# Ledger of designs, part 3: peptides against a protein of PDB entry 4CIC

Target 1, 148 residues: chain A of PDB entry 4CIC
Amino acid sequence: KVSTKGHYGVQAMFDLAQHFGEGPVSLKSIAERQGLSEPYLEQLIAVLRKAGLVKSVRGAQGGYILAREPRDIKVGDIIRVLEGPIAPVESVSQDDPEHSLKFDFSVTKSVWEKVKKSIEEVLDSITLADMLKDAEEAQMAQGYMYYI
Target 2, 147 residues: chain B of PDB entry 4CIC
Amino acid sequence: KVSTKGHYGVQAMFDLAQHFGEGPVSLKSIAERQGLSEPYLEQLIAVLRKAGLVKSVRGAQGGYILAREPRDIKVGDIIRVLEGPIAPVESVSQDDPEHSLKFDFSVTKSVWEKVKKSIEEVLDSITLADMLKDAEEAQMAQGYMYY

## One batch from the design tools (peptide; made by RFdiffusion4, then SolubleMPNN)

Design b1_p8_2_s3 (from b1_p8_2, 5 letters changed)
Fold by OpenDDE base, seed 2:
Structure b1_p8_2_s3 (fold): chain B 148 residues (1-148), chain C 147 residues (1-147), chain A 8 residues (1-8)
Amino acid sequence: as target 1 above (148 residues)
Amino acid sequence: as target 2 above (147 residues)
Amino acid sequence: GVHMLTLL
C-alpha cells in the first residue's frame, strides 16, 4: 500500500505538472486544489525539493515548480523519494529479535521480490506526462457525455 | 507491503504444502519449522480453515492438511483470505471525515488501480506447487555447489 | 493504530 505520504506526494506533483510552464505555484493554491493541509504539503515539498524533483522560486509571485519536465518524472521516482525503496514486506525493525523473520525461506522471499519488481515496473512506466494525458482524455470523455 | 500476517500465512501454507500427502501436521511442528508462535499460528490457521484452504483432522495423530492440492491454491488466494482485497492505497477508515480523500482524482486512482492489477496478476500466477518446485530447484542447486 | 502493512 502506498502510504498517505506517497499518495499526497503524487497528487502534489501532479498539480505542479498541470501548471508546468505557467510559472511558480503557491503552496496555498496546491493545498486548496488537492485538499491538503498547508503544513503537511510544506513537509512533502521540502523532501521533493531536496531530492531535486521540485524547485522553489523566490519573490512576490514566488512558489514551486517542477524541477524537470513532466515526461522526465516517473511516479516511481516520487514514491522512492517519499517512502524509500519499494519493499513488498516490512523489514521487521530490529527491536523484536524473537520475531525476526529467522527463516527468510528463499522461496517466500522470491515471491515478494517478484511482487516488488512488478510494482517497480508499473510505477516506473508511468510519468507525470502520462497522467496529464489521461486527465485530458477523461475531461474530453466527460464533455462528450454532456452533449448527448 | 504484505503484512506480517500475510507473510506468515504464506509460510504456514507452504509448510503444509511440503507435507501434502504425508497426513496431518501438528501446529506445534509448523510453528517450530517456521519460527512462529503457536498461538499466532492458531489464529492464522483458524482464518485459513474458515476460508476452506485448510482442513483439521481429529484424533491422536490429528492436525492440519491443505484442503486442496498445492496447484489449486494461489498465493493471491492466501493473501485475500488473510488481508482482504489487495488495496494499493489505504482507504482512510471512515473515522476521520476531515481527512476523507475528497479528491479521489480519477487519474491518481487509475495509477493505484494499475499497481493493484499488477500485484494481483503476480500473486495469482504463483501457486503453492510453483513454490514447491522452486524449493526443490534451490535444494538441487545447493547440492551441486557442495560437490 | 495497527499500521496495516500496506502491500505497497
Scores: peptide ipSAE 0.081, ipTM 0.798, DockQ to the pose 0.267; fails the geometry check
Fold by OpenDDE base, seed 5:
Structure b1_p8_2_s3 (fold): chain B 148 residues (1-148), chain C 147 residues (1-147), chain A 8 residues (1-8)
Amino acid sequence: as target 1 above (148 residues)
Amino acid sequence: as target 2 above (147 residues)
Amino acid sequence: GVHMLTLL
């Protein structure tokens, strides 16, 4: 599962992609459009900025921009930054030595590795540019439905 | 993510697959082999039994068996029974009306639907029989390494 | 203890 953090991180990055080339976007405007609390968005943006996916612009027209073109940012990149490595099963935290999954039977592990690989392949196949295109196609389809 | 419930459920079902055709297996023996607490395994087995993946056998040699052949049980079937529908993102609980993800933007939803489909395809492509075969191949490979 | 793999 992708956490709420990963989900909202993809939404915030997609909002920045929609404004790519238009200059810096304020956190307030992203929060309003995406239905996020501004304090929560600040935490997400801080992580995304540290990972080099987002840049902060200073000044009166300050805010945030994508650090790369939308085509150069995969959904998988955003998820790895926010969630860490894609784990198909929550690794029982190594910190509970009593319930160390001592018998991570190679066979059950191989199932989860196949799931991991499949998730990674999907998330690495989708860029913010692909999401922009899908949004444009959806808007065009709605536009045609109102003209018929 | 697959929960601990899904993970241990697959382990318990795989243990029952390894003993398929040998008769009923006690919960105690499954718990010992899989490193599970017996009370936790009882909860898992109760759900799996209610879903018709496991049968309870009564008597002095009582225990549990697979309700179907290992080839007729997908990993996806086990996960759906234990966790419900595969959700790639946690739906923020409908119970917080203030943080209703009102803008489940169709585009972000489509990303998660693609992930869901991919997970379902993988888990529905793997049976308990495939897992048994993989275990046999791994044991053979280890046997050849000792000779 | 292992109950915490609640996917919140």
Scores: peptide ipSAE 0.041, ipTM 0.796, DockQ to the pose 0.128; fails the geometry check
Fold by OpenDDE base, seed 1:
Formats: structure tokens, sequence, C-alpha cells
Structure b1_p8_2_s3 (fold): chain B 148 residues (1-148), chain C 147 residues (1-147), chain A 8 residues (1-8)
């Protein structure tokens, strides 16, 4: 389960992708379009900026832009920045090393590593450019449904 | 992130798979081998039993057994029973339908559905029999490293 | 509290 932080972070980055090349977007306008709290969005953007996924532009037309092209930003990059490494299980505290049959722990751990790898592969296979394309295709499909 | 409930549920089911065909296993012995709290394991086993993944055996040699062969129990079946449907995102409460541009929400939702599907495919591709095989292979590999 | 185990 992606956290609310990861979810809204992807939404905010996608909004910036939709406006890529149009210049800086205000946090207010992103918050309004995405239905996000502006103070919450400020926290997300601060993290994304520190990670070099977003740039701050100063001035009268100030705001935020993607730091890279939408094709150069994976969903996995956004998630790793906001949530850290994908951890498929709670780190069972290794605190009781003595009695757990190390072996059973190893096999169950391998299941969760397979899950982790699969999630990483999916999230790293989707760019903001892929999301833009999916959006355009969905908009075209809606447009056709109003003409029939 | 699989919950502690899902994690320990898979461990307990795997322990029962390792003893499949040997007869009923006591919760105490599972708890001891897996490093689990017996009261916590009782709660997990109660859910797994209600879902028909585990059977309770009564008597002097009473305990629990897998209700099906290890090959007929997917990790995904265990997780769905213990945690419910795999939800890749918190259900953003649909409670504010008015202002979210339905479209942007749709595209981001599709990403999470892809993640969900991927997790389901992985968990449904792994049986308790696959885990038993992986265990045997790992034990053989350790045995070779001591020679 | 316990239910927020975000399945990543």
Amino acid sequence: as target 1 above (148 residues)
Amino acid sequence: as target 2 above (147 residues)
Amino acid sequence: GVHMLTLL
C-alpha cells in the first residue's frame, strides 16, 4: 500500500508533468487542481525539490517545474524519494536472534523480496511521460463517447 | 508492506506445510519453532481455520493441519484471508467527489492498479509447495558449504 | 493504529 504521501506525491508530480514546458506552476494551482492541502503539498514539494525531481523558480511568475523531462522521471523515483526503499514487510526486528530457526525466516523473506522486486519493476517501468500518454488516450476515449 | 499479521500467517502456514502428512501439529510447537506468541498464533489460526486453509484436529494428538495440500495453497490465499484484498493505496475516501478532476485521479489510480495486479500475480504464483522446495534447496546448499 | 500497514 503506497502511503498517502506517495500517492499525493505522484499526483503532484503528474500535475507538473501536464504543465511541463509551460513554465512555473504555483503550489496553489497544483493544490486546487489535485484537491490537495497547500501546506501538505509544500511539504511534498520540499522533499521532491531536495531530491532534484522538482525545481523552484523565483519571481512574479514563480513556482515549481519538473527538474527533468517527464520521460526521465519514473514513478519509482518519486516513491523512493517520498517513502524511501520499498520494503514489502515490516522489518521484523532482528532483536531476538537466538531462537528463530534462521531457515524458515530465510524462505519467508525470499517471498517478500520477490514481491519487492515486482513492485520495483512496475514502478520503474512507468514514467510521467507514460502517465501523460495514458491521460491523453483516456481523454480521447471520453471525447469519442460524447460524439456517439 | 505486508502486515505483521500477513507475515506471521505465512510463517505459520509454512510451518504446517513442513509438517504436512505428519499429522496434527500443536500451536505451542508452531509458536516455538517460528518464534511467535502462542496467543497471537491462536488468533491467526482461528482466521485461517474459518477460511478453510487450516483444520483443527481434536484428541490427545490434537492440533492443526493444512486443510489442503501445500501445492493447493497460494501465498496470495493466505494474505487475502488475513489482510483482505490487496489494496496498493489507502482508499482515498471518495468523500469529497466534487473538486478532484476525475481524470487525474483516474491515471494515478491506474498506476496503483498495476502495482496491485503485480503483487497479486507474485503472491498467487507462490504456493506453500514452492516454499518447501526453496527450503529444501537452501538446506542442500548449506549442507554443501560445510563439506 | 494497527491497520496502517501500508502494503508496499
Scores: peptide ipSAE 0.083, ipTM 0.792, DockQ to the pose 0.278; fails the geometry check
Fold by OpenDDE base, seed 3:
Structure b1_p8_2_s3 (fold): chain B 148 residues (1-148), chain C 147 residues (1-147), chain A 8 residues (1-8)
Amino acid sequence: as target 1 above (148 residues)
Amino acid sequence: as target 2 above (147 residues)
Amino acid sequence: GVHMLTLL
């Protein structure tokens, strides 16, 4: 499961993509639109900023912007920054030697590696620009349903 | 991440597949081979049995067998039985109305649905028979490295 | 603790 951190991170990055080129967006405005607590969003934005996906703009009209164009940010990039490496199974941390899975059967490991690769391929195939396009198409489709 | 429950469930089902046609396997022997606690394995097997993936054999040589042939059991079937529906995101449980994600943006939901579909396709493409074949091929490859 | 492994 994508953690709430990954989920909300993608939502916050998508909100910044919707305002890309319009200038800096306040954390308050993102939090209000996305239904996030501002303190939680501050933690997400701090990580995304350190990873170079988001820039802070200072001043009276300060806030945050995407550090790259929406086409140059994959969903997979956001998830890797927030969650770390996409892992379908927790690596049983080496730290519990008594419950060290002695038989990490190569065959069962290969199943999870196939799942990992599949998730990575999907998340790396979707950019914030693709998400913007999908949102525009959905909005146009809704607009047509109100005129019929 | 597949839960430890899903991971160990696949391992236990694979152990039963390796012994398919040889008769019933004791929980003790599965636990020893797979590095599982017997009480934990009993919980997994109880769920798998109720779902009809495993059968209990009674008697002095009793134990467990696969309820179907290894070719008729997908990894996806095991995971769905143990973990429920494959969900890439926790459905934010409806129980916290204040933190009800008002904006379940259809676009972000569609990303997770694509991930879900991709996971389902992979797990539904792998049978216990495919895993047996992969194990045999790996064992043969190791055997050739010793000669 | 039951580490609920979250898929992803």
Scores: peptide ipSAE 0.083, ipTM 0.793, DockQ to the pose 0.259; fails the geometry check

Design b1_p8_2_s4 (from b1_p8_2, 5 letters changed)
Fold by OpenDDE base, seed 2:
Structure b1_p8_2_s4 (fold): chain B 148 residues (1-148), chain C 147 residues (1-147), chain A 8 residues (1-8)
Amino acid sequence: as target 1 above (148 residues)
Amino acid sequence: as target 2 above (147 residues)
Amino acid sequence: GTHMLELL
């Protein structure tokens, strides 16, 4: 499961992709469109900015833009910035150190590594530009259903 | 991330697969080999038994066995029994019900559905019999490094 | 808040 943080991070980045080339977008406008609290979005944008995926623009018409073109930002890049490395198993390291018997079953580890690789391949195959195309196709399909 | 429950459930099922055909295995012996508490393993085995993946054998030499051959049990079957349906996004349903705005972005949903499908395909492609073969190959490779 | 990435 992608966390709520990863989910809303992808939504916020997709909102910025939809406005790419139109100039800076305010955090308030993104928060309103995405149904996010402005303080929560500020925290997400701060992380994304530090990673060089988002750029802040200063001034009276200031706000945020994508730091790269939508085609140059993978969903996997957003998730890795917000969540860290995609791990297919919870690191048992915090809550029960006594029962964190490092039974590194090499075989069980190989199963989780296959899952990890599969998730990475999917998330690295999808760009924000691919998501924009899928949104346009969905709008066209809805438009055609209202004319029938 | 597979939860600790899913992870240890796969380990316990793999232990039962390694002893398949040797008769019933005690929960105590599985717990000792897998580094699990016996009460925790009892809870896992109760769920797996109710789902028909494990069978209880009664008697003085009683214990547990796989209810099916290792080739007929997928890793995906074990995970679905212990965790429920593989969901690529956390259901926001518990900690902040107010911010669980169902903004079903159809596009964002399609990304998570692709991830879900990919995980299901991997977990459904791996059986306990495949895991047994991988373990045998790893033991042979270690054996050849000692000669 | 335990950011439990549940089943991924």
Scores: peptide ipSAE 0.109, ipTM 0.810, DockQ to the pose 0.410; fails the geometry check
Fold by OpenDDE base, seed 1:
Structure b1_p8_2_s4 (fold): chain B 148 residues (1-148), chain C 147 residues (1-147), chain A 8 residues (1-8)
Amino acid sequence: as target 1 above (148 residues)
Amino acid sequence: as target 2 above (147 residues)
Amino acid sequence: GTHMLELL
């Protein structure tokens, strides 16, 4: 499960990508468009800002912008910032060092490492620019469906 | 996070794979070898048995066996039985049908569908036979390190 | 029982 935090973090970053180059976007406007509570979004944006994915702009037209171009922000970057390292299994407590379980533990661990690697490869293959393109293609497809 | 249930379910099924062809294995012996509580393992085995991945053998040498050969059981099959469908994101409650969020929701959903598909492909590419082979290779590598 | 693979 990408947590609700990861999911909404990607939505908020995608909203900022859709407005990239238009200037700073208010948290209120992002919250309204993405169906997020403004206080929850503020927490997400604070983390994303600290990680250097988002910039705060001050002034009358203040708000937030992407700190990098949409092509330079991977979904994996957003998830790692919000969730930390991709861990496909709960770290069963390392605290029982003694018992002979080391070997079976290694093989099952290798399965989860393969899952982790696969998730990382997918999330690192998708940029905010790819998401923008997918959105444009979906809009064009809907536009065609209204003309037929 | 694969839940503790999925993780321990794969361990228990792997233990049964290691003993495949040796006859029925007691839950106690699996629990001892895998560091699982016997009551917890009993719950896992009950689900796996109901799904037809495990068989119960009755009698003095009673216990559990794999219902299929290790090559015919994918890790994905075990996970789907224990966890249900692989869902990469919590289903945010479908209960708010009204708001204009449909479009942005669709693009973000496509990301999670790609993640789901990738996980399914990995878990469906690994059988208990592949895990047995990986275990044998790891044992041989350790054996060579002691010489 | 919350059966979802909490992936990540």
Scores: peptide ipSAE 0.137, ipTM 0.806, DockQ to the pose 0.252; fails the geometry check
Fold by OpenDDE base, seed 3:
Structure b1_p8_2_s4 (fold): chain B 148 residues (1-148), chain C 147 residues (1-147), chain A 8 residues (1-8)
Amino acid sequence: as target 1 above (148 residues)
Amino acid sequence: as target 2 above (147 residues)
Amino acid sequence: GTHMLELL
């Protein structure tokens, strides 16, 4: 399951993609459009900025921009930055040696590795540019439904 | 992420598949082989039994068996029984109306639906019979490395 | 710790 952090991170990055080339957007404006708290969005943006997916612009018209073009940012890149490696199974943290899954059955592991690969392939096949195109197509389709 | 419940459920079902046709296996023997607590395994087996994936056999040699052949049980069937519908995003439980994801942006939803479909296709493509075959091939490969 | 398989 994509965490709430991954979900909202993709929404925030998509909002920045919709304004790409228009200059910096404020965290407040992103938070209002995406239904996020500003403090929560600040935490997401700090991680995304540190990973080089977002840039901070300083000044009176300060805010955030995408650090790359929407076509050069995959959904998989956003998820890996926010959540780390796509893991279909939460690996038991090393800290409880008694409940170490002693029987890491190679066969069950291979099932989860196939799931992981499938998720990675999907998320790496979708760019922010693909999401922008899908949004434009959806708006055009709705526009036609109101004129019929 | 597949929960511990889904993971251990697949392991327990795979253990039952390895003994399919040999008669009923005790929960104790499954728990010992899979590194599970018996009480935890009882909870998993109760759900799997209610869903008709497992049968209880009564008597002195009582225990559990698969209710169907290993080829007729998909990994996806086990996961759906234990965890419900495969959801790529944890739906924020309805209980906090203020943090209701009001902007379910249709575009972001479509990304998660594509992920869901991909997971479903993978898990529905793998049967317990495929897992048995993979285990046999792995044992044969290890046997050849020792000679 | 309970292995929560979080399918992303």
Scores: peptide ipSAE 0.127, ipTM 0.807, DockQ to the pose 0.272; fails the geometry check
Fold by OpenDDE base, seed 4:
Structure b1_p8_2_s4 (fold): chain B 148 residues (1-148), chain C 147 residues (1-147), chain A 8 residues (1-8)
Amino acid sequence: as target 1 above (148 residues)
Amino acid sequence: as target 2 above (147 residues)
Amino acid sequence: GTHMLELL
């Protein structure tokens, strides 16, 4: 599962991509547009900033910007920063040692490795620039549907 | 994350595939081989049985068998039975209504739909028969490394 | 509860 953390992290990064080149965006404005709580968004942005995907700008027009061009940020990069390595199987929390996946049969492991690779390939094939393009195409398609 | 439920469900189904044609397998023997608790396995088998992937056999040599040939059971079928529809994003538990994914932005949704499709394609491309073959190939490769 | 597959 892309956790709620990964999901909202991609939304927040996409919001910053939509405003790329317009200058710093406030956390409040991102939170309002993306339907996120500002405290939750602050936690996400703190992680993304530490990973070098987001920059903080100080001043009266302070806020956040993407640290790279939208084309240079993959969805996979965002997910790896927020969630760590893409794991198709739930890492059994260390808290239940009795249900440790002691028998990771090589065959079942290979299934999950194939799933992992497939997810990685998809997420690494999508940039924030691709998402921007898809948004523009969707807006144009909606605009045309109102004129027919 | 394939939940522990999905993971162990695939392991249990694979164990039944390895014994396919040998007759009914006891829950105890599956639990022992797969490193599962018998009560937990009983819950998994109950779901898999209700979905028609497993049959219960009664009698002195009673137990469980696959309801279909290993080639006719996809990993995706097992996962859908145990977990429901493959969802790439965590369904926000209903318990935090304030963090409802209210803004499923069409664009972010399309990313997750692409991920979903990719996972479905992988899991639907792998049968229990493919897993059996992979296990046999792995055993042969290990056997040849000892000679 | 349908604990859906967390695939990531």
Scores: peptide ipSAE 0.133, ipTM 0.809, DockQ to the pose 0.248; fails the geometry check

Design b1_p8_3_s1 (from b1_p8_3, 5 letters changed)
Fold by OpenDDE base, seed 1:
Structure b1_p8_3_s1 (fold): chain B 148 residues (1-148), chain C 147 residues (1-147), chain A 8 residues (1-8)
Amino acid sequence: as target 1 above (148 residues)
Amino acid sequence: as target 2 above (147 residues)
Amino acid sequence: KALTLTEG
């Protein structure tokens, strides 16, 4: 599962993508639009900023912008920054000494590696630009329903 | 992440697949081969049995067998039985009322649905028979033909 | 428990 952190991080980044080229957006505005708490969003943005996905702009019209174009930011990039590497299996906590028989059964490991690869491929195939396009298409489809 | 339960469940089912056609295997033997505790394995097997993936055989040569051929059991079937449906995002526990703004933003939901579908496709594409084949190929590649 | 994607 993508954690709440990853989920909301993608939402926040998508919000920034929707406003890309319009200048800096305040955390408050993102929080309001995305239904997030500002403090929580601040934590997310801090991590994303440190990773170079977001830039902070100072001043009266200050706030945050994407550090790169939406097409240059993959969902996988956001997830890796917020959650670390994708791991399909919960690492058996090393701390239970009795289950220390890491029978890393090679065959089961290969299954999880296939799952990992599949997830990575999906997340790395979706950019913020793709998400923008999907949103536009969804809006157009809804708009057509109002005109019928 | 697949839980430890899912992981060990797949291991146990794979062990049963390796012995398919040889008759019932004891939980003890599975536990020993797979490095699992018997009590933990008993819990897993109970769930798998209830789901109809495993059968219990009674008697002196009793134990457990796969209820179906290895080719008819997908890894996805095992995971769904042990862990339930694959959910790519942690459901925000309903209990925190403040985060109740389920802004299920449609676009982000679609991303997670794609991830879910991808995981399901992978897990449903792998059978216990496929795992057996992979194991055989790996053994042959390692040149450990223990003749 | 639903299948979690992330380590942590």
Scores: peptide ipSAE 0.154, ipTM 0.831, DockQ to the pose 0.250; fails the geometry check
Fold by OpenDDE base, seed 5:
Structure b1_p8_3_s1 (fold): chain B 148 residues (1-148), chain C 147 residues (1-147), chain A 8 residues (1-8)
Amino acid sequence: as target 1 above (148 residues)
Amino acid sequence: as target 2 above (147 residues)
Amino acid sequence: KALTLTEG
């Protein structure tokens, strides 16, 4: 499962994508639209900024913008920044020496590696631009349903 | 991430697959081979048995067997039994009404649904028989490296 | 615990 951090991070990045080219967006406005607390969003944005996915704009009309075009930001990039590498199994914490998965059973490991690869391929195949397109298509479909 | 429960469950089921057709295997022997505690394995086996993936054999040579052939048990079946449905995002616990993800943003949900589908496809494409074959191939490859 | 993709 993607953590709440990853989920909300993708939502916040998508909000910034929807406003890409319109100038900086305040954290308050993102928080209100996405149903997030400002303090929580500040933590997410700080990580995303440090990773170079978001830029801070200073001034009276300051806020945040995407650091790259929506087409150049994959969902996988956001998830890796917020949650680290995709791991399909909980890393048996090296710290419990008794449950050292001594049997690095090559076969079971290969199953999880296949799962990892599949997840990575999906997340890396979806950009913020793809999400914008999907949103537009959904809005058009709703608009047509109201006119019929 | 597959939990430790899912991971160890797949290991235990794979151990039973390696002994399929040889009769019942004791929990003790599985625990020893897989590096698991017996109490933990008992909990896993109880769930797997209830789901009909494992059968208990009673008697002096009692133990556990796969309830179906290795080819008829997918890794996805094991994971669903042990961990429930594959959910790519943590279900925002319904219990915090304030953090009700009110915005079921259809677009973000669709991303996670694609991830879910991909995971399910992979896990449902791998059977215990496939794992047995992979193990045999790996052993043969190691045997050739020693010659 | 549902299969969580990331250690969060």
Scores: peptide ipSAE 0.160, ipTM 0.837, DockQ to the pose 0.262; fails the geometry check
Fold by OpenDDE base, seed 3:
Structure b1_p8_3_s1 (fold): chain B 148 residues (1-148), chain C 147 residues (1-147), chain A 8 residues (1-8)
Amino acid sequence: as target 1 above (148 residues)
Amino acid sequence: as target 2 above (147 residues)
Amino acid sequence: KALTLTEG
């Protein structure tokens, strides 16, 4: 499962993408719009900032912005920063020497590698710009339904 | 992540596939070959049996067999039985009314749905027969390296 | 428990 961390991280980054070019957004405003606790969001933003996906703007009108254009940030980039490498299966802890699965699980490993690759391909095919476009299309579609 | 349960379940089912047509296999023998505890394997097999993927054979030479041919069992079938529906993101517990995510996360939801679909397509494209074939090919390749 | 994609 994408952890709550990954899920909320994508939401927060998407919120920043929606405001890209409008200047810095406060953590409070993101938290309110995304239904996140401000302390939790602060932790997410700290990680994203350290990874260079978000920039902090100082001052009275300070806050956060995307460090790159929405088209240059993949969902996969966000997930890897927050959760690390995509691992479809819990790595059997190498550290339990007694359950050294001596058996060549090469075939089963190949299955999980295929799953991993598929997930990576999907997440790396979606940018924040793609998400913005989808949101705009959805909003236009809703607008047409209210006028009918 | 595929849980340890899903991972070991696929391994156990693959072991049964390798012995398909040879008669029933004991839980002990599967556990030994797959490096699983017998009690843990018993729990897995119980679930798989209830789902109709495995059959129990009674008697002195009893044990377990696949309930269907390896070609008729997808990895996705095994995973769904052991873990339930593939959910890429933890369902935000509907039960916390206070964190009623009021906001239409429709766009983010769409991302996770695409991931789900991709996983399902992969897991449903791989049968136990495909895994058997891959194992045979790997074994032949190793045999050629020794000659 | 539904399949989780990430370890964390």
Scores: peptide ipSAE 0.152, ipTM 0.833, DockQ to the pose 0.257; fails the geometry check
Fold by OpenDDE base, seed 4:
Structure b1_p8_3_s1 (fold): chain B 148 residues (1-148), chain C 147 residues (1-147), chain A 8 residues (1-8)
Amino acid sequence: as target 1 above (148 residues)
Amino acid sequence: as target 2 above (147 residues)
Amino acid sequence: KALTLTEG
């Protein structure tokens, strides 16, 4: 399960992708378009910037841009930055010693590894450019529904 | 992310699969083999029983058995019973109104739907019988390393 | 609780 952080991070990155080439976008404008709180978005952007996925531009027309082209940013890259490695099973937090997954039986582990691999393959197969294309196709489809 | 409940539920079901055909297994014995607390296992088994994946046998040699053959129980079935529907994204609990995923943009939703489908396909492709086979193969491989 | 995909 992708956390809210991962979800909103992908939304924010997608917003930046939609404005790629138009110059820097303010956090306020992203927050408004994506329905995010500005303080929460600031935290997300800080992490994404540190990871080199986003750049800050200073000045009167300052803001944020993608650090790479949309085609060079996978959804998997965003998720790994925000969530860490994809883990299909909640690692028992070290803090509950009683429920330490003592017997991570090799067989059950293999199931979760297969799930992990499948998730990674999906997320690494989708770029921000793919998402842009999907958005364009969806808009075109909506446009056709109004003409019918 | 499968919760601890889902993880331990699959372990418990796998234990029952390993003993399928041998008669009823006590919760105590499952708990000991799987490294689970008996009270926690009781809760899991209660849910699994209600869902019709496990049967209780009464008597002196009472306990639990799989309600179906291992080949007829998918890992996905166990997870859905214990965790509910596979949701790749944490639904913002209704309790934090400020962070309501208001704009589930269709495009981001489609990403998560693809992830969901992929997870479902994997979990629905693995049966308890497949897990038994994998365990046997692993044991054989270990046996060959000792020679 | 739905499947958590990430460690966090």
Scores: peptide ipSAE 0.144, ipTM 0.834, DockQ to the pose 0.269; fails the geometry check

